# Peptides against a protein of PDB entry 3JWR: the designs that were tried, part 16

Target 1, 323 residues: chain A of PDB entry 3JWR
Amino acid sequence: TRELQSLAAAVVPSAQTLKITDFSFSDFELSDLETALCTIRMFTDLNLVQNFQMKHEVLCRWILSVKKNYRKNVAYHNWRHAFNTAQCMFAALKAGKIQNKLTDLEILALLIAALSHDLDHRGVNNSYIQRSEHPLAQLYCHSIMEHHHFDQCLMILNSPGNQILSGLSIEEYKTTLKIIKQAILATDLALYIKRRGEFFELIRKNQFNLEDPHQKELFLAMLMTACDLSAITKPWPIQQRIAELVATEFFDQGDRERKELNIEPTDLMNREKKNKIPSMQVGFIDAICLQLYEALTHVSEDCFPLLDGCRKNRQKWQALAEQ
Target 2, 298 residues: chain A of PDB entry 3JWR as posed
Amino acid sequence: TRELQSLAAAVVPSAQTLKITDFSFSDFELSDLETALCTIRMFTDLNLVQNFQMKHEVLCRWILSVKKNYRKNVAYHNWRHAFNTAQCMFAALKAGKIQNKLTDLEILALLIAALSHDLDHRGVNNSYIQRSEHPLAQLYCHSIMEHHHFDQCLMILNSPGNQILSGLSIEEYKTTLKIIKQAILATDLALYIKRRGEFFELIRKNQFNLEDPHQKELFLAMLMTACDLSAITKPWPIQQRIAELVATEFWEQGDQVGFIDFVCTQLYEALTHVSEDCFPLLDGCRKNRQKWQALAEQ

## One batch from the design tools (peptide)

Design b1_p11_1 (made by RFdiffusion4)
Fold by OpenDDE base, seed 4:
Structure b1_p11_1 (fold): chain B 323 residues (1-323), chain A 11 residues (1-11)
Amino acid sequence: as target 1 above (323 residues)
Amino acid sequence: SLHEIHETLHE
């Protein structure tokens, strides 16, 4: 395609030029081509291209295929969300120094998972999919969308000319796919809530050990969630804009719940309760985000900007909730 | 997302 030719021929700017190591990064000013260039830089600077012998054209095609399999009519869970999740992962690995704690296969899997974790997202959550009796709800009992995202990820990875994992051994390939699956499934916040207590307890007791395979898996899940939720850590103007996108998608779901399912939406998805957004954001930060970024900062102190950003945004949301 | 949180908090 013309897009592939343009991407494959383009000079890829440095990570410094692209600012993709910054936790404060914003994609708002970036074109789709620039987001693809950033993604190439992430793979390159994580040594994934070299270590796994990725062909540049194959990587370019894969990135464009991933981007193409996000819906344009979804307000938040689109390519830009996946790209921002991957950028946060890259920043956590580089600036947050988590790269040195992980294997190359784990890093490869996490980056692929971050980019792929919401593939073909429909702008509705698992509860809506279940209640609407969608065909996907017949295929999967739990984490319906996350299983679908993984299936889409696998489909793309196996598509002709998109096989970025072709340089891996059979064992490396199996390991990578296992980690990708676990990482994508970990973006189900229901699973996060179930598992986070174990992680926080290990941190609190100073018993956390990344050499333990179970604790490693747990950490990768927590890291995925931390990157997926990273919008809450962004500078206030960016956070506000992303919160508007999230609210738009949730209100669209609530409108559909009212019309299609004949139910009253929850406050979070109720357009009529827009005035509750600030207080709901405070509740979200307190219930979900703060402890996660605190724990992540205990694993790597260089991840502090995520925690600091979350705390700053809590204060901003609280101030709005008091008005 | 706030959505996933709200569902999980109300489960």
Scores: peptide ipSAE 0.043, ipTM 0.790, DockQ to the pose 0.161; fails the geometry check
Fold by OpenDDE base, seed 5:
Structure b1_p11_1 (fold): chain B 323 residues (1-323), chain A 11 residues (1-11)
Amino acid sequence: as target 1 above (323 residues)
Amino acid sequence: SLHEIHETLHE
C-alpha cells in the first residue's frame, strides 16, 4: 500500500527528537505516520529489531495492521490510546529503568501487548457486552473484550507479511505469546482489583522479588495496568483532554444503554451527571491509581513522574469538585 | 482501559 511504502521509506527520528522517553509525552500533535515512526523507534531502541531479527518491512506492515484494527469511530479506545499505552511502557522501561529488570522476551511481549491490548474495541465495556447478549459474551465468561483483543492480536501476528515473531525459536515464540496473553488479560481492571492486594502487600513487607516467576508475572500485570491508566499521570492540559474523550465514550455507552437496553446508566456513563466528573476522577485516583503508582515507584524510583503526575491531577480534579 | 476502570469503580 502507499501507506506502507511511505512508512518503510521514512527516516525514523531519534527517541529524543520524538520525546517518546518522556512521561509527559502527548500524541495530540502527531500524524498517524508519526505515531507509526514512534512505534518503530520503540522497537529499535529496545533492541527488539536486532535481537529478534525483525525485517523492517514486516515491522512496518505489522504496525499498520495493528493501527488498522482499531476503530476510528471510538472516542477513546482507539489507536491513539494503544499508542499512548505503548509509549508509557517505553518510558517506564527506559526512563523508569525497568528495562534492566526484564528479559528481552518480556519486553517484546509487553510492547506488543501494549499496542494490541484494545484491538477492535467497540467503545463499550464488558458489562455492556454481557448485558447486550453480544456473541462475544457467549464465547467468554470473564474479561470478554480482553480475550477478543488477544484473539485479534494473534490473528495479526499470524497474518502473511505481519509475522514480526518469525525470528524467534519455537520456545521463545510460545513464551512470548503466553506473556502477551497474560498482559492483555491483565488490562481487565476487574483482574487488577483482584490481584493488586498481593502486589501491594509484597511491596509493603519488602518481600517483592522479580526473580520469583509468580511475582514477575504479577509485576508485568501491574506494569500493564500502570501504562493503560497513564493518562491520569499526564500534565493537566493533556489529562483534561483525555478525560473529555473518556467521558464522550462513556456517555455514548450510557446513551446506548438507555436506548438499546432500556436501563438507566451509572453516574459515570450518564451525560446528565457531567458535573460529577471531577469528584468521580478524585474517587478513581484514590481507589485505583495512587497505590499503583506508589508501588511502581517503590520498584523503581525513576517512575516517580507517574506518581507525581497522578498526585498533581488529583489536586486539580479536587479543586474542580469544590467549585 | 478507562471503561474498565469506570465499570469497576461503579460495580
Scores: peptide ipSAE 0.043, ipTM 0.791, DockQ to the pose 0.160; fails the geometry check
Fold by OpenDDE base, seed 2:
Structure b1_p11_1 (fold): chain B 323 residues (1-323), chain A 11 residues (1-11)
Amino acid sequence: as target 1 above (323 residues)
Amino acid sequence: SLHEIHETLHE
C-alpha cells in the first residue's frame, strides 16, 4: 500500500526528537504516520529489531496492520489509546529504568501486548458484551474482550508479511506468546483488582523479588495496567482531554444500554450525570491508580513522574468536584 | 478505564 511504502521509506526520528521517552508525552499533534514512526523507534531503541532480526518492512506492515484493526468510530479505545499505552511502556522501560529488570523476550512481549491489548475494541465493556448476548460472550466466560484482543493479536502476528516474530526460536516464540497473552488478559481491571493486593503486600513487606517467576508475572501484569491507565498521569490539559474521550465512549455505551438493552445506565455511562465526572475521577484515582503508581515507584523510583502526575490530576479533579 | 473500575467496585 502507499501507506506502507511511505512508512517503510521514512526516516525514523530519534526518541529524543519524538519525545517518546517522556512520561508527559502527548500524541494529539501527531499524524497516524508519526505514531507509526514512534512505534518503530520504540522497537529499535529497545533493541528488539536487532535482537530478534526483524525486517523493517515486516515491522512496518505489522504496525499498520495493528493500527488498521482498531476501530475509528470508537472514541477512546482506538489506535491512539494503544499507541499511548505502548509509549508509556517505552517510557517506563527507558526513563523508568525497568528495561534493566526484564528479559528481551519480556520487553518484546510487553510492547506487542501494549499495542495489541485493545484490538477490535467495540467501545463497550465486558458487561455490555455479556448482557447483549454477543457471540463473543459464548466463547469466553471472563475477560471476554481481552481474549478477543489476544485472538486478534495472534491473527495479525500470523498474517502473511506481518510475522515480526519469525526470527525467534520455537521456544522464544512460545514464551513470547505466553507473555503476550498474560499481559493482554491482565488489562482486564477485574483481574487487576483481584491480583493487586498480592503485589502491594510484597512491596509493603519488602519481599518483592523479580527473580521469582510468579512475582515476575505479577509485576508484568501490574506494569501493563499502569501503562493502560497512564492517561491519568498526564499533564492536566492532556488528562482532561482524554477524560472527555473516555466519557464520550461511556456515554455512547449508556445510550446503547438504554436503546438496545432497555436498562438505565450507571452514573459513569449516563450522559445526564456528566456533572459527576470530576468526583468519579477522584474516586477512580483513589481506588485504583494511586496505590499502583506508588508500588511501581517503589520498584523503580524513576517511575515517580507517573505517581506525581496522578497526584496532581487528583487535585485538579477534586477542585472541579468542589465547584 | 474508569468504567471497568466502577463496574468492578460496584459489583
Scores: peptide ipSAE 0.042, ipTM 0.790, DockQ to the pose 0.163; fails the geometry check
Fold by OpenDDE base, seed 3:
Parts: sequence; C-alpha cells; structure tokens
Structure b1_p11_1 (fold): chain B 323 residues (1-323), chain A 11 residues (1-11)
Amino acid sequence: as target 1 above (323 residues)
Amino acid sequence: SLHEIHETLHE
C-alpha cells in the first residue's frame, strides 16, 4: 500500500526528537504516520528489532495492521489509546528504568501487548457485551473483550507479511505469546482489583522480589494496568481532553443501554449526569490509581512522574467537584 | 479499559 511504502521509506526520528521517553507525552498533534514512526522507534530503542531479527518492512506492516484493526468510530478505545499505552510502557522502561529489571522477551511481549490490548474494541464494556447476549459472551465467561483482543493480536501476528516474531525460537515464541496473553488479560480491571492486594502487600512488607516468577508475572500485570490508565497521570490539559473522550464513549454506551437494553445507565454512562464527572474522577483516582502508582514508584523511583501527575490531577478534579 | 474501570468503581 502507499501507506506502507511511505512508512517503510521514512527516516525514523530519535526518541529525543519524538519525546517518547517523556511521561508528559501527548499524541494530539501527531499524524497517524508520526504515531507509526514513534512505534518503530520504540521497537528499535528497546533493541527488539536487532535482538529478534525483525525485518523493517514486516514491522511496518505489522504496525499498520494493528492500527487498522482499531475502530475509528470509538471515541476513546482506538489506535491512539493503544499508542499512548505503548508510549507509557516505553517511558516506564526507559525513563522509569524498568528495562533493566526485565528480560528481552518480557519487554517484547509488553510492547506488543500494549499496542494490541484493545484490538477491535467496540466502545462498550464486558457488562454490556454480556447483557446484550453478544456472540463473544458465549465464547468467554469473564474478561470477554480481553480474550477477543488477544485473539485479534494472535490473528495479526500470524498474518502473511506481519510475522514480527518469525526470528524467535519455538520456545521463545511460546513464552512471548504466554506473556502477551497474560498482559492483555491483565487490562481487565476486574482482574486488577482481584490481584492488586497481593502486589501492594509485597511492596508494603518489603518482600517484593522480581526474581520470583510469580511476583514477576504479578508485576507485569500491574505495569500493564499502570500504562493503560496512564491518561490520569498526564498534564492537566491533556488529562481533561482525554477524560472528555472517555466520557463520550461512556455516554454513547449509556445511550445504547437505554435504547437497546431498556435500562437506566449508571451515573458514569449517563449523559444527564455529566456534572458528576469531577467527583467520579476523584473516586477513580482514590480507588484504583493512587495506590498503583505509589507501588510502581516503590519498584522504581524513576516512575515518580506518574504518581506526581496522578496526585496533581486528583487535586484539579477535586477543585472542580467543589464548584 | 477506562470504561471498565469506571463501572467497577461505581458498582
């Protein structure tokens, strides 16, 4: 395609030029081509291209295939969300110095998972999928969408000309797919809530050890969630704009719940309760985000900008909730 | 997803 030719022939700017090591990064001003260039730079600077012998054209095709399999009619859970999740992962690995704590296969898996974790997202949550009796709800009992996202990820990885993992041994390939699956499934917030207590307790007791395979798996799950939620850590103007995209998608679901399911939506998805967004954001930060970024900062102090951003945004949302 | 986050928090 013309898009592939343009991407494959383009000079890839440095990570410094692209600012993709910054926790404060914004994609709002970037074209789709520039987001793809950023993605190539992430793979290159993490040594994944060299270590796993990726062909440049295959990587370019894979990136464009992943981007193409996000829906354009979804306000938030689109390519830009996946790209921002991957950028936060890259920043956490580089600026947050988490790269030194992980294997190359874990890094490879996390980056692929971050880009792929919401593939073919439909702009509705698992509860809606279940209540609407969607065919996907017959395939999976829990984490319905996350299973679908992984299936889409696997389909793309196995598609002709998209096989970025072809340089791996059979054992490396199996290990990578296992980690990708676990990482994508970890983006189900229900699973995060179920598992986070163990992670926080290990941190609190100073017993956290990344050399333990179970604790490593737990950490990778928490890191995925931290990157997935990273919009809450962004500078206030960016956070507000992303919150509007999230609200738009939620209200679209609420409108569908009224029309298609004949139910009253929750406050979060109710367009008529837009005035509750600030208080809901405070509740979200307190219940889900703060403890996660505190724990992550305990694993790596260089991740503090995520915690600091979350705290600052809590204050901003609280001030709006008091108005 | 942020969508699922908000439902789980307000359940």
Scores: peptide ipSAE 0.042, ipTM 0.791, DockQ to the pose 0.160; fails the geometry check

Design b1_p11_1_s1 (made by RFdiffusion4, then SolubleMPNN; from b1_p11_1, 6 letters changed)
Fold by OpenDDE base, seed 2:
Structure b1_p11_1_s1 (fold): chain B 323 residues (1-323), chain A 11 residues (1-11)
Amino acid sequence: as target 1 above (323 residues)
Amino acid sequence: SLAEIEDLLAD
């Protein structure tokens, strides 16, 4: 395609020029081509292209394939969300110095997982998929969409001309796929809630050890969630804009719940309760986000900007909730 | 997403 030719021939700017090491990064001003260039830079600067002998054209095609398999009619869970998740992962690895704590295969898997974790997202949550009796709900009992995202990820990775993992040994390939699957499934917030207590307790007791395989897996899951939720850490103007996209998608689901399922939506998905967004954001930050970024900062102090951003946004949302 | 969280927190 012309898009592939343009991408493959383009000079990839430095990470510094692209600002992709910044936790404050915004994609709002970037074209789709520029987001793809940023993605190439992430793979390159993490040494993934060199270490796993990726062909440039194959990587370019893979990125464009991933982007293509996000829906354009979904307000939030689209390519830009996946791209921002991957950028946060990159920033956490580089600026947050987590790269030094992980293997190259883990880094490879996390970056692929971050870009792929919401593939073919339909703008509705797992509860809606279950209640609507969607065919996917017959295939998977739990984490329905996350299983679908992984299936889409696997399909793309195995598609002709998209095989960015072809330079791996059989064992490396198996390991990478295992980690990708675990990482994508970990983005189910239901699983996060179930598992986070173990992580926080290990941190609290100063017993956290990345040399333990189980604790490593747990950390990768927490890191994925931290990147997936990273919109809450962004500078306030960016946070507000992303919150509007989230609200739009949730209200669209709520409208569908009324129309298709004949149910009253929850407050978060109820367009009529838009005035509750600030208080709901405070609740979300307190219940889900703060402890995660605190724990992550304990693993690597250089991740503090995520925690600081989350705290600042809590104050902003609280001020709006009091008006 | 926040919606998944609210459903989880409502239980």
Scores: peptide ipSAE 0.033, ipTM 0.755, DockQ to the pose 0.168
Fold by OpenDDE base, seed 4:
Parts: sequence; structure tokens; C-alpha cells
Structure b1_p11_1_s1 (fold): chain B 323 residues (1-323), chain A 11 residues (1-11)
Amino acid sequence: as target 1 above (323 residues)
Amino acid sequence: SLAEIEDLLAD
């Protein structure tokens, strides 16, 4: 395609020029082509292209395929969300120095997972999919959308000309896919809630050890969630804009819940409760986000900007909730 | 999603 030719021929700017190592990164000013260039840079600077012998054209095609399999009519869970999740992962790996704690296969898997974790998202949560009796709800009992996202990821990885994992051994390939699956499934917040207590307890007791395979898996899950939720850590103007996108998508779901399912939506998805957004954001930060970024910062102090951003945004949301 | 969290927190 013309898009592929343009991407493959383009000079890829440095990570410094693209600011993709910054936790404060914003994609708002970037074109789709620039987001693809950023993604190439992430793979390159993580040594994934070299270590796994990725062909440039194949990587370009894969990135464009991933981007194409996000829906444009979804307000938040689109390519830009996936891209921002991957950028946060990249920043956590580089600036947060988590790269030094992980294997190349784990890094490869996490980056692929971050980019792929919401593939073909429909702008509705698992509860809606289940209640609407969608065909996907018959295929999967739990983490319905996350299983679908992984299936889409696998489909793309196996598509002709998109096989970025062709340089891996059979064992490396299996390991990578396992980690990708676990990482994508970990973005189900229900699973996060279920598992986070173990992680926090290990941190609290100073018993956390990345050399333990189970703890490694747990950490990768927590890291994925931290990147997926990273919008809450962004500078306030960015945070507000992203929160509006999230609210738009949730209100769209709530409107559909009223119309299609004849149910009263939760406050979060209720357009009539827009005035509760600030207090709900405070509640979300307190219940979900703060402890995660605190724990992540305990694993790597260089991840502090995520925690600091989250704390700052909590204060901003609290101030709005008091108005 | 945040919505899934609120559903989890509402329970």
C-alpha cells in the first residue's frame, strides 16, 4: 500500500526527538504516520529489531496492520490508546530502567501486547458484551474482550508479511506468545483487582523477587496495568482531554444500555451524572491507581514520575470535586 | 476500563 511504502521509506527520528522516553508524552499533535514511526523507534531502541532479526518492511506492515485493526469510531479504546500504552511501556523500560530487569523475550512480548491489548475494541466493556448476549460472550466466560484482543493479535502476527516473530526459535516463539497472552489478559481490571494484593504484599514485606517465575509473571501483569492506566499519570491538560474521551465512550455505552438493554447505567456511564466525574476520578485513583504506581516505584524508583503524575491529578480532580 | 472498575467497586 501507499501507506506502507511511505512508512518503510521514512527516516525514523530518534527517541529523543520523538520524546517517547518521556512519561509526560502526548500523542495529540502526532499524525498516524508519526505514531507508526514512534513505534518503529520503540522496537529499534529496545534492540528487538536486531536481536530478533526483524525485517524493516515486515515490522512496518505489522504496525500498520495493528493500527488498522483498531476502530476509528471508538472514542477512547482506539489506536491512540494502544500507542500511548506502548509508549508508557517504552518509557517505563527505558527511563524507568525496567529494561534491565527483564529478558529480551519479555520486553518483546510486552511491547507487542501493549500495542495489541485492545485490538478491535468496540467501545463497550465485558459486562455489556455479556449482557447483550454477544457471540463473543459465548466463546469466553471471563475476560471476553481480552481474549478477543489476543485472538486478533495472534491473527495479525500470523498474517502474510506481518510475521515479526519469524526470527524466533520455536521455543522463543511459544514463550513470547504465552507472555503476550498473559499480558493482554492482565489488562482486564477484574484480574488486576484479584491479583494486585499478592503483588502489594510482596512489596510490603520486601519479599519481591523477579528471579521467581511466578513473581515475574505477576510483575509483568502489574506493569501492563500500570501502562494501560497511564493516562491518569499524564500532565493535567492531557489527563483532562483523555478523561473526556473516556467519559464519551462510557456515556455512549450508558446510552446504549438504556436504549438496548433497558437498564439504568452506573454513574460512570450515565451522561446525566457528568458532574460526578471529578469525584469518580478521585475514587478511581484511590481505589486502583495510587497503590499500583507506589508499588511500581518501589520496584524501580525511576518510575516515580508516574506516581507523581497520579498524585498531582488526584489533587486536581479533588479540587474540581469540591466545587 | 474504568467502567469495569466501578462495577467491581459497586459490588
Scores: peptide ipSAE 0.033, ipTM 0.753, DockQ to the pose 0.177
Fold by OpenDDE base, seed 3:
Structure b1_p11_1_s1 (fold): chain B 323 residues (1-323), chain A 11 residues (1-11)
Amino acid sequence: as target 1 above (323 residues)
Amino acid sequence: SLAEIEDLLAD
């Protein structure tokens, strides 16, 4: 395609020029081509292209295939969300110095998972999929969408000309796919809530050890969630704009719940309760986000900008909730 | 998503 030719021939700017190591990064001014260039830079600067002998054209095709399999009519869970999740992962690995704590296969898996974790997202949550008796709800009992996202990820990875993992041994390939699956499934917030207590307790007791395979798996899950939710850490103007995209998608679901299921939506999904957004954001930060970024900062102090951003946005949302 | 979070917090 012309898009592939343009991407493959383009000079890829440095990570410094692209500012992709910054936790404050914004994609708002970037074209789709520039987001793809940023993605190439992430793979290159994490040494993944060299270590796993990726062909440049294959990587370019894979990135464009991933981007193509996000829906354009979904307000929030689109390519830009996946790209921002991957950028936060890259920043956490580089600026947050988590790269030195992980294997190359774990890093490879996390970056692929971050880009792929919401593939073919339909702009509705698992509860809606279950209640609507969607065909996907017959295939999977729990984490319905996350299983679908992984299936889409696997389909792309196995598609002709998209096989970025062809340089791996059979054992490396199996390990990578296992980690990708676990990482994508970990983006189900239900699983996060179920597992976070173990992580926080290990941190609190100063017993956290990444050399333990179980604790490593737990950490990778928490890191995925931290990157997936990283919009809450962004500078206030960016946070506010992303919150509007999230609200738009949720209100669209609420409108469908009324029309298709004849139910009253929850406050978060209810367009008529837009005035509750600030208080709901404070509740979300307190219930889900703060402890996670605190714990992550204890693993690596260089991740503090995520925690600081979350705290600052809590203050901003609280001030709006009091008006 | 925040909606998924509210559903989780409502339980």
Scores: peptide ipSAE 0.033, ipTM 0.757, DockQ to the pose 0.164
Fold by OpenDDE base, seed 5:
Structure b1_p11_1_s1 (fold): chain B 323 residues (1-323), chain A 11 residues (1-11)
Amino acid sequence: as target 1 above (323 residues)
Amino acid sequence: SLAEIEDLLAD
């Protein structure tokens, strides 16, 4: 209640002041209140508040509810990750000029999805959830956590005083929820790996067309992944710090795998293999990241800072791997 | 490293 009152009464700084249009943005120095203010600014500057008649108090409550439903004891997959994903989405829409390629409903859905995509993340991957025979693994066969994240998103959106979508028509509401679901599910990297080839091939052949509904859906999925992985694009000091958070969470999972499942963790999750992080980061960049940011830059050249950041960080990681 | 990432993502 006090947090809500403080947020609702606060003057929301400009996007320029908050630097939320910058691809180089860092949240490290921001308080939780400031992250919420940034989020309000994202909704406002994307015209979502006006176009969908959002009440300021309801939006504030919703943001705080989303933030509250991220776990505090998870090193990486927490509110700050979701916030940074949303900030990258905002930057891609504004500075990357993708906003003009999307409908207001798609933009609304993407921003909600970015903020919500890891709700109640437990600091373990889908494989761990399956192997541990967690109750969630009985509910969903694939993309277990992403289904859970979406369910949490729906729960919040339907909670009293959190209904930021109440100004939408029934049709707009249904469309928005569909896009949110697709966007959250798209953050499963396993799905990204399965689908990315189609996207890259469309780009390579100069056949990419956002007027095609299937290609639009594919693009939204790729854009979500690009924002979700955007830590790899950040200035080196920021990237290195985030990589430490990721490593911490992975090592925590590896420790649990040893203790709870009696298995030897992979090198990625093995604390004893910390010296392999630089080479693994190079591998991750090459296997997952580079082609995505290249393709995104082909859709909008103003997204080049993401690609440039990724390339620069690859060089930094490679230099460390050679030491 | 690549195989490990792929395995992590495939599961």
Scores: peptide ipSAE 0.029, ipTM 0.736, DockQ to the pose 0.151

